# Peptides against a protein of PDB entry 1MQS, part 189

Target 1, 223 residues: chain A of PDB entry 1MQS
Amino acid sequence: ILKMLFLNKDLNNNDNITTITDDIFNQQEIIWKVLILDIKSTATISSVLRVNDLLKAGITVHSLIKQDRSPLPDVPAIYFVSPTKENIDIIVNDLKSDKYSEFYINFTSSLPRNLLEDLAQQVSITGKSDKIKQVYDQYLDFIVTEPELFSLEISNAYLTLNDPKTTEEEITGLCANIADGLFNTVLTINSIPIIRAAKGGPAEIIAEKLGTKLRDFVINTNS

## One batch from the design tools (peptide; made by RFdiffusion4, then SolubleMPNN)

Design b2_p28_4_s4 (from b2_p28_4, 16 letters changed)
Fold by OpenDDE base, seed 2:
Structure b2_p28_4_s4 (fold): chain B 223 residues (1-223), chain A 28 residues (1-28)
Amino acid sequence: as target 1 above (223 residues)
Amino acid sequence: MQSVLDKYHNLADFNKFSNLSLPELILE
């Protein structure tokens, strides 16, 4: 998250989070930015950072993407939002209106190819593609509750998985969503996990999906 | 459009697990 707030600049990999924060905050030149969030990303940010932390990171204002926002044409904007068509359309509209000087777009999870193509197409039509400086999948679709525990904040997940009326397709879909959230979390932690799951239930399905995703990712990254 | 798409694809690349081992799965 902090890396994102500093426009995804390379941070020295060997530094503890505390050291990184101290070094980053001690930088003499603060670039003031606007942070644009949605409901989900607001919860994510709030679970990790305080308002004062945002200020130290150079965030002057943070707002919801769906809220009416005043133009700040000389200020760069960081978007940290869910990868949805709606959010893409809003970002493009903001681009069209020259609402900000630069656009740093960060999605909370992986942006599907079709949506990326849609974004690219819409941006190309505006003729203002040069204002989009970054497009990242941040893989931060989770809530940190405590140092050793996190939540994906999926409503009624347990009920859905245990309801006999739930279809196999619904279960499979939900398990995929959970696996995606876990995948995002693992990537954020930047550590290869040992996955432990109960045998014979949804947990096994999720574990297998997660394992596959991680294996595919590692293979693709090493190629 | 293609040039923009290529740019975004390049920016979306993630290499965090380069040279790392595969995850271990334990079912119990």
Scores: peptide ipSAE 0.057, ipTM 0.425, DockQ to the pose 0.474
Fold by OpenDDE base, seed 3:
Structure b2_p28_4_s4 (fold): chain B 223 residues (1-223), chain A 28 residues (1-28)
Amino acid sequence: as target 1 above (223 residues)
Amino acid sequence: MQSVLDKYHNLADFNKFSNLSLPELILE
């Protein structure tokens, strides 16, 4: 998250900032910028950072993407939002209106190729593609609840997976969602895990799905 | 259009892993 707030530049030659210290802020040139969030990413940011941390990172104003925002044409903007068509359309509209000087777009999870193509197409039509400085998948689709503990914030997941009345299709769908969340978490940690799961239930399904996703990702990255 | 797509593909950093081993699955 801090790396994102510093425009994804290297911070002290360390890509993984595990501790928030004043030294991190003091060693970086402060660029004043706006932070645009959605409801989900707001929860993520709030679980990790304090308002004062945002200020130290050069965030002068933070707002929800769906809220009316005043134009700041001389100020760069960081978007940290879910990879949805709706958010893409809003970003493009902000671009059209010259709402900010530069656009640093960060998605909370992987942006599907079709949406990336849609974004590119819409931006090309505006003639302002030069204002788009970055497009990143941050893989930060989780909430930090405690040190070394996180939540995917999936409602009723445990109940659904353990209810005998739940259909196979529902279980499979939910397992896929959980696996996606775990996948994002693994990418954030930047380490390949050992996956341990209970045999003969939804946990096994999730583990297999996660394993497949990670294998595919590693293979594609190394190719 | 293709040039624009290429630009955005270059800007998008989707690859976080390099030279990593495959995950190990242990069923218990």
Scores: peptide ipSAE 0.059, ipTM 0.436, DockQ to the pose 0.407
Fold by OpenDDE base, seed 4:
Structure b2_p28_4_s4 (fold): chain B 223 residues (1-223), chain A 28 residues (1-28)
Amino acid sequence: as target 1 above (223 residues)
Amino acid sequence: MQSVLDKYHNLADFNKFSNLSLPELILE
């Protein structure tokens, strides 16, 4: 997250957030930026950073992507939003209107190919592609509750998985969503896990799905 | 369009794992 807030520059990951922000704040001229969030990403950011941390990272203003925002044509913007068509359209509209000087786009998870192509197409039509400085998949689709604990914030997941009235399709779908969230978490941690799961239930399904995703990813990245 | 795609692809590669082992699954 801090890396994103500093325009994806390399940061020493071994330092505490406070140390990193203090060091950067003290050593470098602050580049003031606007942070554009959606509801989901707001929760993610809020779970890790305080308002003061944002300020130290050079975030002067943060707002929701769907909110009316005043133009700041001389200020760069960091978007950290879900990879949705709606968000893409808003970003492109902001681009068209020259709402900000530069656009650093960060998606909370992987942007599907079709949406990427849509983004690219729309941007190309605007003739303002030069203002888009970065497009990242951040894989930050979770909430950090404590250093060694996180939540995917899936409502009623336990109930759904344990309700005998829940259909197999619903269970499978939910397990897939959970696996996706875990996958994103693993990518964020940048370490391949040992997956432990209970046998004979949804946990096994999730574990297998996650394992498959990770294996596929590792194979594809090493090829 | 291609320029945007290129930017994305280049940046997406930044998140790739290097020299990682396959995950181990333990069912209990």
Scores: peptide ipSAE 0.058, ipTM 0.443, DockQ to the pose 0.492
Fold by OpenDDE base, seed 1:
Structure b2_p28_4_s4 (fold): chain B 223 residues (1-223), chain A 28 residues (1-28)
Amino acid sequence: as target 1 above (223 residues)
Amino acid sequence: MQSVLDKYHNLADFNKFSNLSLPELILE
């Protein structure tokens, strides 16, 4: 998160910024920025950072992507939002209207190729692609509740998975979503997990999906 | 379009797991 707030620049070659220290803030030139969030990313940020931390990172204003925002054409903006078509359209509209000077786009999870292509196409049409400085997948699609506990904030997940009226397709889809969230979490933690799950239920499905994703990732990285 | 695509980057260090073992799955 801190890297994102500092425009994904290398912070003193210390890749492991695990602790918010005053030193991190003091060593960086403060560029004042606007932070644009959605509901989900707001929860993510709030679980880790305080308002004062945002200020120290140069965030003067933060707002929701869907709210009416005043133009600040001389101020760079950091978007940290879910990878959705709706958010892409809003970002493009903000670009068209010259709402900010520069656009640093960060998605909470991986942006699907089709949406990336859509973003690229729309931006190309505007002729203002030079204002988009970055597009990143941050893999921060979770909330930290305790030092060693997190939540994916999927409403009624347990109920849905255990409701006999839920279709197999719905279960599979939800399990995939959970696995994606867990995958993002693992990447963020930067530690390969031992996955333990109960046999014969959604937990197994999730575990298998997660395991597959991680294996594929490791294989592709070593390749 | 290509210029926008070129600006797409993953923050994840893809090398982070280069020396790590594969995840172990334990079904109980």
Scores: peptide ipSAE 0.056, ipTM 0.441, DockQ to the pose 0.644; fails the geometry check

Design b2_p28_5_s1 (from b2_p28_5, 10 letters changed)
Fold by OpenDDE base, seed 5:
Structure b2_p28_5_s1 (fold): chain B 223 residues (1-223), chain A 28 residues (1-28)
Amino acid sequence: as target 1 above (223 residues)
Amino acid sequence: LSKKEKENQAIFEKYGLTKTKYGESFTL
């Protein structure tokens, strides 16, 4: 998260958030930026950072992507939002309107190829591609509630998994989404976990999917 | 660069986003 707020520059991550922000605040000229969030990413940021941390990172204003925002054509913007078609369309509209000087786009999870192509195509048509400085996948699709506990904040997950009317396809789809969120979390923690799950239920399905994703990733990264 | 970063960067280049950097970050 902090790296994103500093335009994805390399930071020495060995210190706590407070030490990092204090050191950067004292050593570097602060670039003032606007932070654009959605509801989900707001919860993520709030679980990890304090308001003072945002200020120390040069965030002067933060707002929701769906809110009417005043143009700040001389101010760079950081987007940290869910990888959705709706958010892409809003970003492109903001680009068309010259709402900000520069655009640093960060997605909470992986942007699918089809949406990436859509973003690129729409941006190309505007003739303002030079304002799009960065597009990053941040893999921060989780909320830290406690040091050893986190949440994916998937709406009605328990209800869906326990409703007898839920189809096998719906369960499989939800389990895949949960596994994707867990995968992103594991990558962010930078440690390969031992996966333990109860047998005979959705937890086992999720564990298998997650295990496959992790194995595939390790194989592809070591090659 | 990861395989994904290379592929996505190529997509940007295809659409003329030559000044846009694509990246992945795995840090809090």
Scores: peptide ipSAE 0.615, ipTM 0.954, DockQ to the pose 0.609
Fold by OpenDDE base, seed 2:
Structure b2_p28_5_s1 (fold): chain B 223 residues (1-223), chain A 28 residues (1-28)
Amino acid sequence: as target 1 above (223 residues)
Amino acid sequence: LSKKEKENQAIFEKYGLTKTKYGESFTL
């Protein structure tokens, strides 16, 4: 998160958030920027950072992507939002409207190739591609509740998984979403966990999906 | 750069986004 707020510059990762923010605040000219969030990413940011931390990172204003936002054509913007078609369309519309000087786009999870191509295509048509400085996958689709505990904050997950009216397709979809969130968490923690799951239920499905994702990732990163 | 970063950067180049950096970050 902090790296994103500093436009994905290399920060010395070994220091506490407070030390990093204080050092940067004291040593570098603060680049004031706008932070655009969605509901999910707002919860993520709020679980990790305080309002004062955002200020120290040079965030002057934060707003929701779906809210009406005043143009700030001289101010760079950081987007930290879910990888959805809707959010892409809004970002492109903001680009068309010259709402900000520069666009630093960060997705809470991996942007699928089809959506990346869609983003690139739409941006290319605008003739304003030079304003899109960065597109990053941040893999931060979770809530940090405690140092040793986190939540994906998926609404009604328990109810959905235990409702007899829920279709197998819906269960499979939900399990995939949970596995994606867990995968993102594992990558962020930078440690491969031992996975424990109850057998014969959704937890096993999730564990299998997560295991596959981790294996695929390790293979792809080591190649 | 990861395989994904290379592939995605190539997509950007294909569409003329030559000044846009694609990246992955795995840190809080």
Scores: peptide ipSAE 0.613, ipTM 0.953, DockQ to the pose 0.622
Fold by OpenDDE base, seed 4:
Structure b2_p28_5_s1 (fold): chain B 223 residues (1-223), chain A 28 residues (1-28)
Amino acid sequence: as target 1 above (223 residues)
Amino acid sequence: LSKKEKENQAIFEKYGLTKTKYGESFTL
């Protein structure tokens, strides 16, 4: 998260958030930025950072992507939002309207290729591609509750998985979403876990999906 | 750069986003 707030520059990761923010605040001229969030990413940010941390990172204003936002044409914007078509369209509209000086786009999880192509195509048509400085996948689709505990904050997940009226397709879809969230978390922690799951239920399905994703990732990264 | 970063950067180049950097970040 902090790296994103500092425009994905390399930070010394050995320091805690407070030390990093204090050091940067004291050593460098603060570049004031706007932070654009959605509901989901707001929860993620709030779980990790305090309002004062945002200020120290040079975030002067934060707003929801769906809210009416005043133009700040001389201010760079950091988007940290879900990888959706809706969010892409809003970002492109903001680009068209010259709402900000520069656009640093960060997705909470991996942007699918089709959406990446769509973003690139739409941006190309605007003639304002020079304002799009960065597009990053951040893999921050989880809530940090404490150093050793996190949550995906999926509403009614337990109820959905245990309701006998839930369809197999719904269960499979939810399990896939959970596995994706766990995968993102694992990548962020930078440690491959030992996966433990109860047998005979949704947890086993999730564990299998996660295991496959991790194996595929390791193969692709080592190649 | 990861394979994904290379591929996605190539997509940006294809559409003329030559000044846009694609990246992946794995940190809090």
Scores: peptide ipSAE 0.619, ipTM 0.955, DockQ to the pose 0.611
Fold by OpenDDE base, seed 3:
Structure b2_p28_5_s1 (fold): chain B 223 residues (1-223), chain A 28 residues (1-28)
Amino acid sequence: as target 1 above (223 residues)
Amino acid sequence: LSKKEKENQAIFEKYGLTKTKYGESFTL
């Protein structure tokens, strides 16, 4: 997994994940990348890596392949997804749309020959084959059973956030409390969340606060 | 390079993906 996050460069495997990430972080300029996952690969990543590990690897944003993603035409993308026709079609569509500057495609298991040919053919038709830098089989197909749902048990949170009589200060305070709870949960689960929030509401505020907390934590732990 | 890597690289070349590297990785 770490090797993949560093664009499949040879890493000295003799050290623990933390030592490897620290050494790379200190020795090389960090290339900021986006990480595109599916449901299966998200579980794999979450089982092996902490939030801090992704940030140290230069992962700026991570998202699900099936979700709408904003174009980042100047940012390289790492795909780590299941070897399916559906995922191939999405990647090709992202390529057609110039969604990223470079594409580093990694499959969780072996890509069958027929799908490889399909990928190659579709890419060739786009005229943008130069953007496809790598295609790798990673053989990282782990099934991890994790809790799918948790609650912070904050009383009347929904009502407070949706009541038009609630003050901005009250909303901000509640959002901070929710973000703190989520932050603690992330650290406890030792997983990297994909944060999704509705735009223009309290959910976005919470997401931003949580993002800031996670970034600050990573910066402070490297210090 | 493994046999598979060579074969898959040849497929990429066939379709004009001359700047694309195919590889296999077995590390966490």
Scores: peptide ipSAE 0.614, ipTM 0.953, DockQ to the pose 0.293

Design b2_p28_5_s2 (from b2_p28_5, 13 letters changed)
Fold by OpenDDE base, seed 4:
Formats: structure tokens, C-alpha cells, sequence
Structure b2_p28_5_s2 (fold): chain B 223 residues (1-223), chain A 28 residues (1-28)
């Protein structure tokens, strides 16, 4: 997250967010930026950072992507939003309107190829591609509550998985979503975990899906 | 640079986004 707020520059890995922000704040001239969020990413940011941390990272203001936002044509913007068509369209509209000076786009999870192409195509048509400085997949689609405890904040997941009226398709879909969230979390830790799950239930399904995703990722990154 | 980064950067290049950098926050 901090790396994103500093435009994905290499940061010295210190364990304490406060120390990192203080060190950066003291050593570098602050580039003031706007942070654009959606509902999901707001929760993610709020779980990890304090308002003071944002300020130290040079975030002057943060707003929701769907809110009416005043133009700040001389201020760079960091978008940290879900990888959706809706968000892409809004970003492109903001680009068209010259709402900000530069655009640093960060998606909470991997942007699918079709949406990436859509983004690229729309931006190309505007003639303002020079303002799009970065597009990053951040893999931050989770809530950090404690250093070793996190939540995907999927509404009613437990109830849905344990309701006998829930269809197999619904369970499978939910398990896939959970596995995706866990996958993103693993990527942020930058280590491959040993997966343990209870047998005979949704946890096993999730574990299998996650294992497959991790294996596929390792194969694809090493090729 | 990961394979995904390469592929996605190629997409940007295809559409003329030459100044846009694609990246992943983490690479295993």
C-alpha cells in the first residue's frame, strides 16, 4: 500500500508503517496527490493506514470514485479501485475532462485481459495516453485486522456456506471468490504458504482452488 | 518482469500507450 502511495517506487522495507512514512516524509519532498477509492478499497486502506499516514504519504484528499470530485488539473491522482468496467469508464471520463495532471491507476486485484484492452482502447481514443503513467495490479482485495489476521469481508459468507438452501452453484461461486481473495493475500505476503483446511466442506474446496491458482501462478511467473 | 507484465505491457504498446508502465505490486 505504501509503495502504491509513493507511485510504486522502491521503498526500503521496514516493518513499521509509521517508521517508513516518517523516513520518507523526512527524506523526500512531498508530492501531493489525490487518492481515488471505491467502497471496497476504502475499507482496505482504512484497515491498514491512518489519516496521518495518508498525509505523510502526500495524500491531500481522498474521495470515492463515484462521488462528484472537483477538478485538480495540476495534481496527480492515484486510483486504487476494483477492476471493473464501471471504474474504467469513470477513470477514462476523468481523463477526458482533464480532472488531474497525471493518472496512477492501481487495481485491487488483477485486471482481466478484456478489461485491460478496453482501458487501453478507450485511452488511446482520447489522445491523452501520456497522462496515464502507471497501471498496476496491487492484489489488495482484503482487510488487514492484525499482522497475521485478515478478512476478505465477504458479506454473509459463513451463513451462505452453511445454509442448506444454498445451491451448489452458489457455494462453488462463493468458494471461487474466497480463493481469489486468498490468492491475492498470498501474493502480498510474497511467500507460498502451506494450505491447511478442514476436509469434507467448503474449506477443502477453497483450499483446492487456491492451490491450483498458486501453482498456475508459479508456473506462469517462472516461464 | 513477469510474463503477465510483459503481456500486458505489449497490450499497452499495441494501443499506443507507450508512456504507460504496467506492473504488478508483487512478484513471487
Amino acid sequence: as target 1 above (223 residues)
Amino acid sequence: MTKKEQENQAIFDKYGLKSTKYGEAFSL
Scores: peptide ipSAE 0.564, ipTM 0.934, DockQ to the pose 0.766
Fold by OpenDDE base, seed 2:
Structure b2_p28_5_s2 (fold): chain B 223 residues (1-223), chain A 28 residues (1-28)
Amino acid sequence: as target 1 above (223 residues)
Amino acid sequence: MTKKEQENQAIFDKYGLKSTKYGEAFSL
């Protein structure tokens, strides 16, 4: 997995994960990248890496492949997804839309020949084949565990957030408290979450605050 | 380079993806 995050460069085989990340982090120029996952690969990444590990690898943002993602035409993207026709079509659409500067495609298991030919054919038609830098089979097929549900047990949060009499300041304060709770949960689980929130409401505020806290934490722990 | 890598690279070449590297990785 770490090798993938460093664009499959030859890493000296003898170094522990921590040594590899430290050596790369000490390299003068961090190349910031976007990581695109699916549900299955998210479970794989979460089982092996911490949030801090992704940041050390230069991953600024990670999202699900099926989610609406903003264009970042100057940022390279790493895809780590299941070898399916659906994912291939999405990647090709992202290529057509110039969503990223470069595409590093990694499949969780072996891509069948028919799908490889389909990918190659579709990419060739776009005229943007130069943006597809790599296609790798990673053979990291972990069993997806059932999703775990948890609660922060904040009393009356829903009522407060939906009461028209609640002030913006009260909402902001509550959202900050929720974000703190989620942050602590993330640290406890020691897993990298993909933050998904509905737009235009308190959930978006919480997601933004949580994202900021995670980024700040990583910056402060690396000083 | 594995046999699979060679075969898949040939497919890329066939479709004009000359700048795309195909590879297999067996590490975490």
Scores: peptide ipSAE 0.593, ipTM 0.948, DockQ to the pose 0.297; fails the geometry check
Fold by OpenDDE base, seed 5:
Order: C-alpha cells, then sequence, then structure tokens
Structure b2_p28_5_s2 (fold): chain B 223 residues (1-223), chain A 28 residues (1-28)
C-alpha cells in the first residue's frame, strides 16, 4: 500500500511504516495527490494505514470513486479500486473530463485481460493516454465484513493551499476543515495516530489542530 | 518483469498506451 501511495517506487522494506514515511518525508518534497477509493479499498486502507500515514504520503484528499468529485486538473490522482467494468468506465470518464493531471490506477486484485483491453481501448479513443501513467495490480483484497468508510473530500484543497493569492485566513480555515476530516477518519479507524508534520507550512497547522482535537477527545472520553 | 506484466504491457502497446506502465505489486 505504501509503495502505491508513492507511485509504486521501490521502498526499502526493512523498516516499519513510520520509519519509511519519515525518511521519505525528510528527503523529498511531498507531492500532494488525490486518492480515489471504493468501499472495499477503503476498508483495506483503513485496516493498514493510519491517517497520519496518508498525510505523510502526500494524500491531501481521498474520495469514493462513485462520488461527484470536483475537478483538480493540476493534481495527480491515485486510484485504488476493485477491478470492475464500472470502475473502469468512471476512470475513463474522469480522464475525458480532465479531472486530474495524471492517473495512477491501482486495482485491489488482478484485472482480467478482457477488462484490461477494455480500459486500453477506451483510453486510446480519448487521445489522452499520456495522462495514464500507471496501471497496477496490488493484490490487496481484504475481505472486510463491515467496511469502515472514511472520506476526506474537500473541494479544491490542493489548489487553495498552493495558490499564492490565498489569504492566511483562508488557509487557516481550510486547515481546520482538513483537521476535522482527519479527526473523523481517526475516529472511524479507532486508533490514535502519532502526528508528525513538516514545520513552517499548512501541514504543521493541520497537525496542531488535529492533535488538539484528539487530546480533547481522549480527555472527554476518559472522564 | 513477470510474464503477466509483459503480456499486459503488450496490450497497452497495441492500443497506443506506450507511456503507461503496467505492473504487479505485492507489498503493503
Amino acid sequence: as target 1 above (223 residues)
Amino acid sequence: MTKKEQENQAIFDKYGLKSTKYGEAFSL
């Protein structure tokens, strides 16, 4: 999963998830990405990763594939979804609409040859095949009886945070919204993450706000 | 590359998806 979030680059597997994410975070500028999931893959992600792990991997927003998502034409997207005709059609429609800058498609299990050909054929007729950077089978099909669904869908979050015209108040407000979304996600996973963020940017603001919310929650639930 | 990766990459090439990398991943 972590490899997928880092666009399937080779990661040294000898360290725990936290050490890997910390090392990458410290060495390279984080490329912010959108993560598109379905119900099954959401359960998989939630079972393996903490909210902090997603943030460290550069996931600013994650949404369900069937949701009406705002276009982010300058933002790369990671799809992690079930290998179905329905999901393929949605991805192709997103491509046609220039919803994202780049498409990194990951399937939870092996994509059948017929569906692969269908995907390739549909992409070919769009003339936008250059935007499809990767198609991977991840073989991460966890059977979860009751998938916990979390979504951090904030419209234009990436654009707002990177627009030099955005005011400090707008940034602060957006960071608060992001922190709220992350907080809700943490509650669904029922785990308290270790929050780490780069200093001097929106990530630090978000981390501080999220930390406060989590501390307040723990205090209130133990009382 | 695995045999599957080679076969699937060939499919992409057939349809003109030359810049698209097909792969298999087995790690979390």
Scores: peptide ipSAE 0.597, ipTM 0.949, DockQ to the pose 0.272; fails the geometry check
Fold by OpenDDE base, seed 1:
Structure b2_p28_5_s2 (fold): chain B 223 residues (1-223), chain A 28 residues (1-28)
Amino acid sequence: as target 1 above (223 residues)
Amino acid sequence: MTKKEQENQAIFDKYGLKSTKYGEAFSL
């Protein structure tokens, strides 16, 4: 979500949400943006971010896509909405009316090919394709309820990973097992997690493996 | 770039959306 709010730029992975937002906020060049949501994405955002977080991310105003919105032709807009024909038509209408300076479109889940082609076709007809900067699938069609702490109950995992006598093969194997366990947990809860790991250690290896598994799964499921 | 990203970018190119980047994001 934060990456989306920063126009899908690579954020330094080492910073917590507060540090990232503080660093950007302290950077003299905050780009103020409008955030456009629907009912579903509003619930998603509200479950993860606070109003203050949005402000720190440079979101000056947030509105519902179906609401009458005042034109802000000099302000870039971030759309974070469900992948529907209705939302596409509204976005295209906003484009036609020059409602915003730039359009960064993010869908809560994968936009199907037929709707992608429809979006592209409609945008092409407007002659204003240069204003559509990005179209992203964010895969955030869930609500975060409460943080959950759990254990995979792998015996002596910490000791094994930190023992200098442990072989690289053993470490790799253990990391794979941990990643598999986490993957299964993700599938069980039917929610895509945010993966945070310390850099330079086994946690990073696990995070990478898990990320790959999740990406492969999502790609295969949506194909 | 994923296969999907490549395919979708090709669709954008087909319709003349050359300045539009298609992407997939898997993080909050």
Scores: peptide ipSAE 0.598, ipTM 0.949, DockQ to the pose 0.451; fails the geometry check

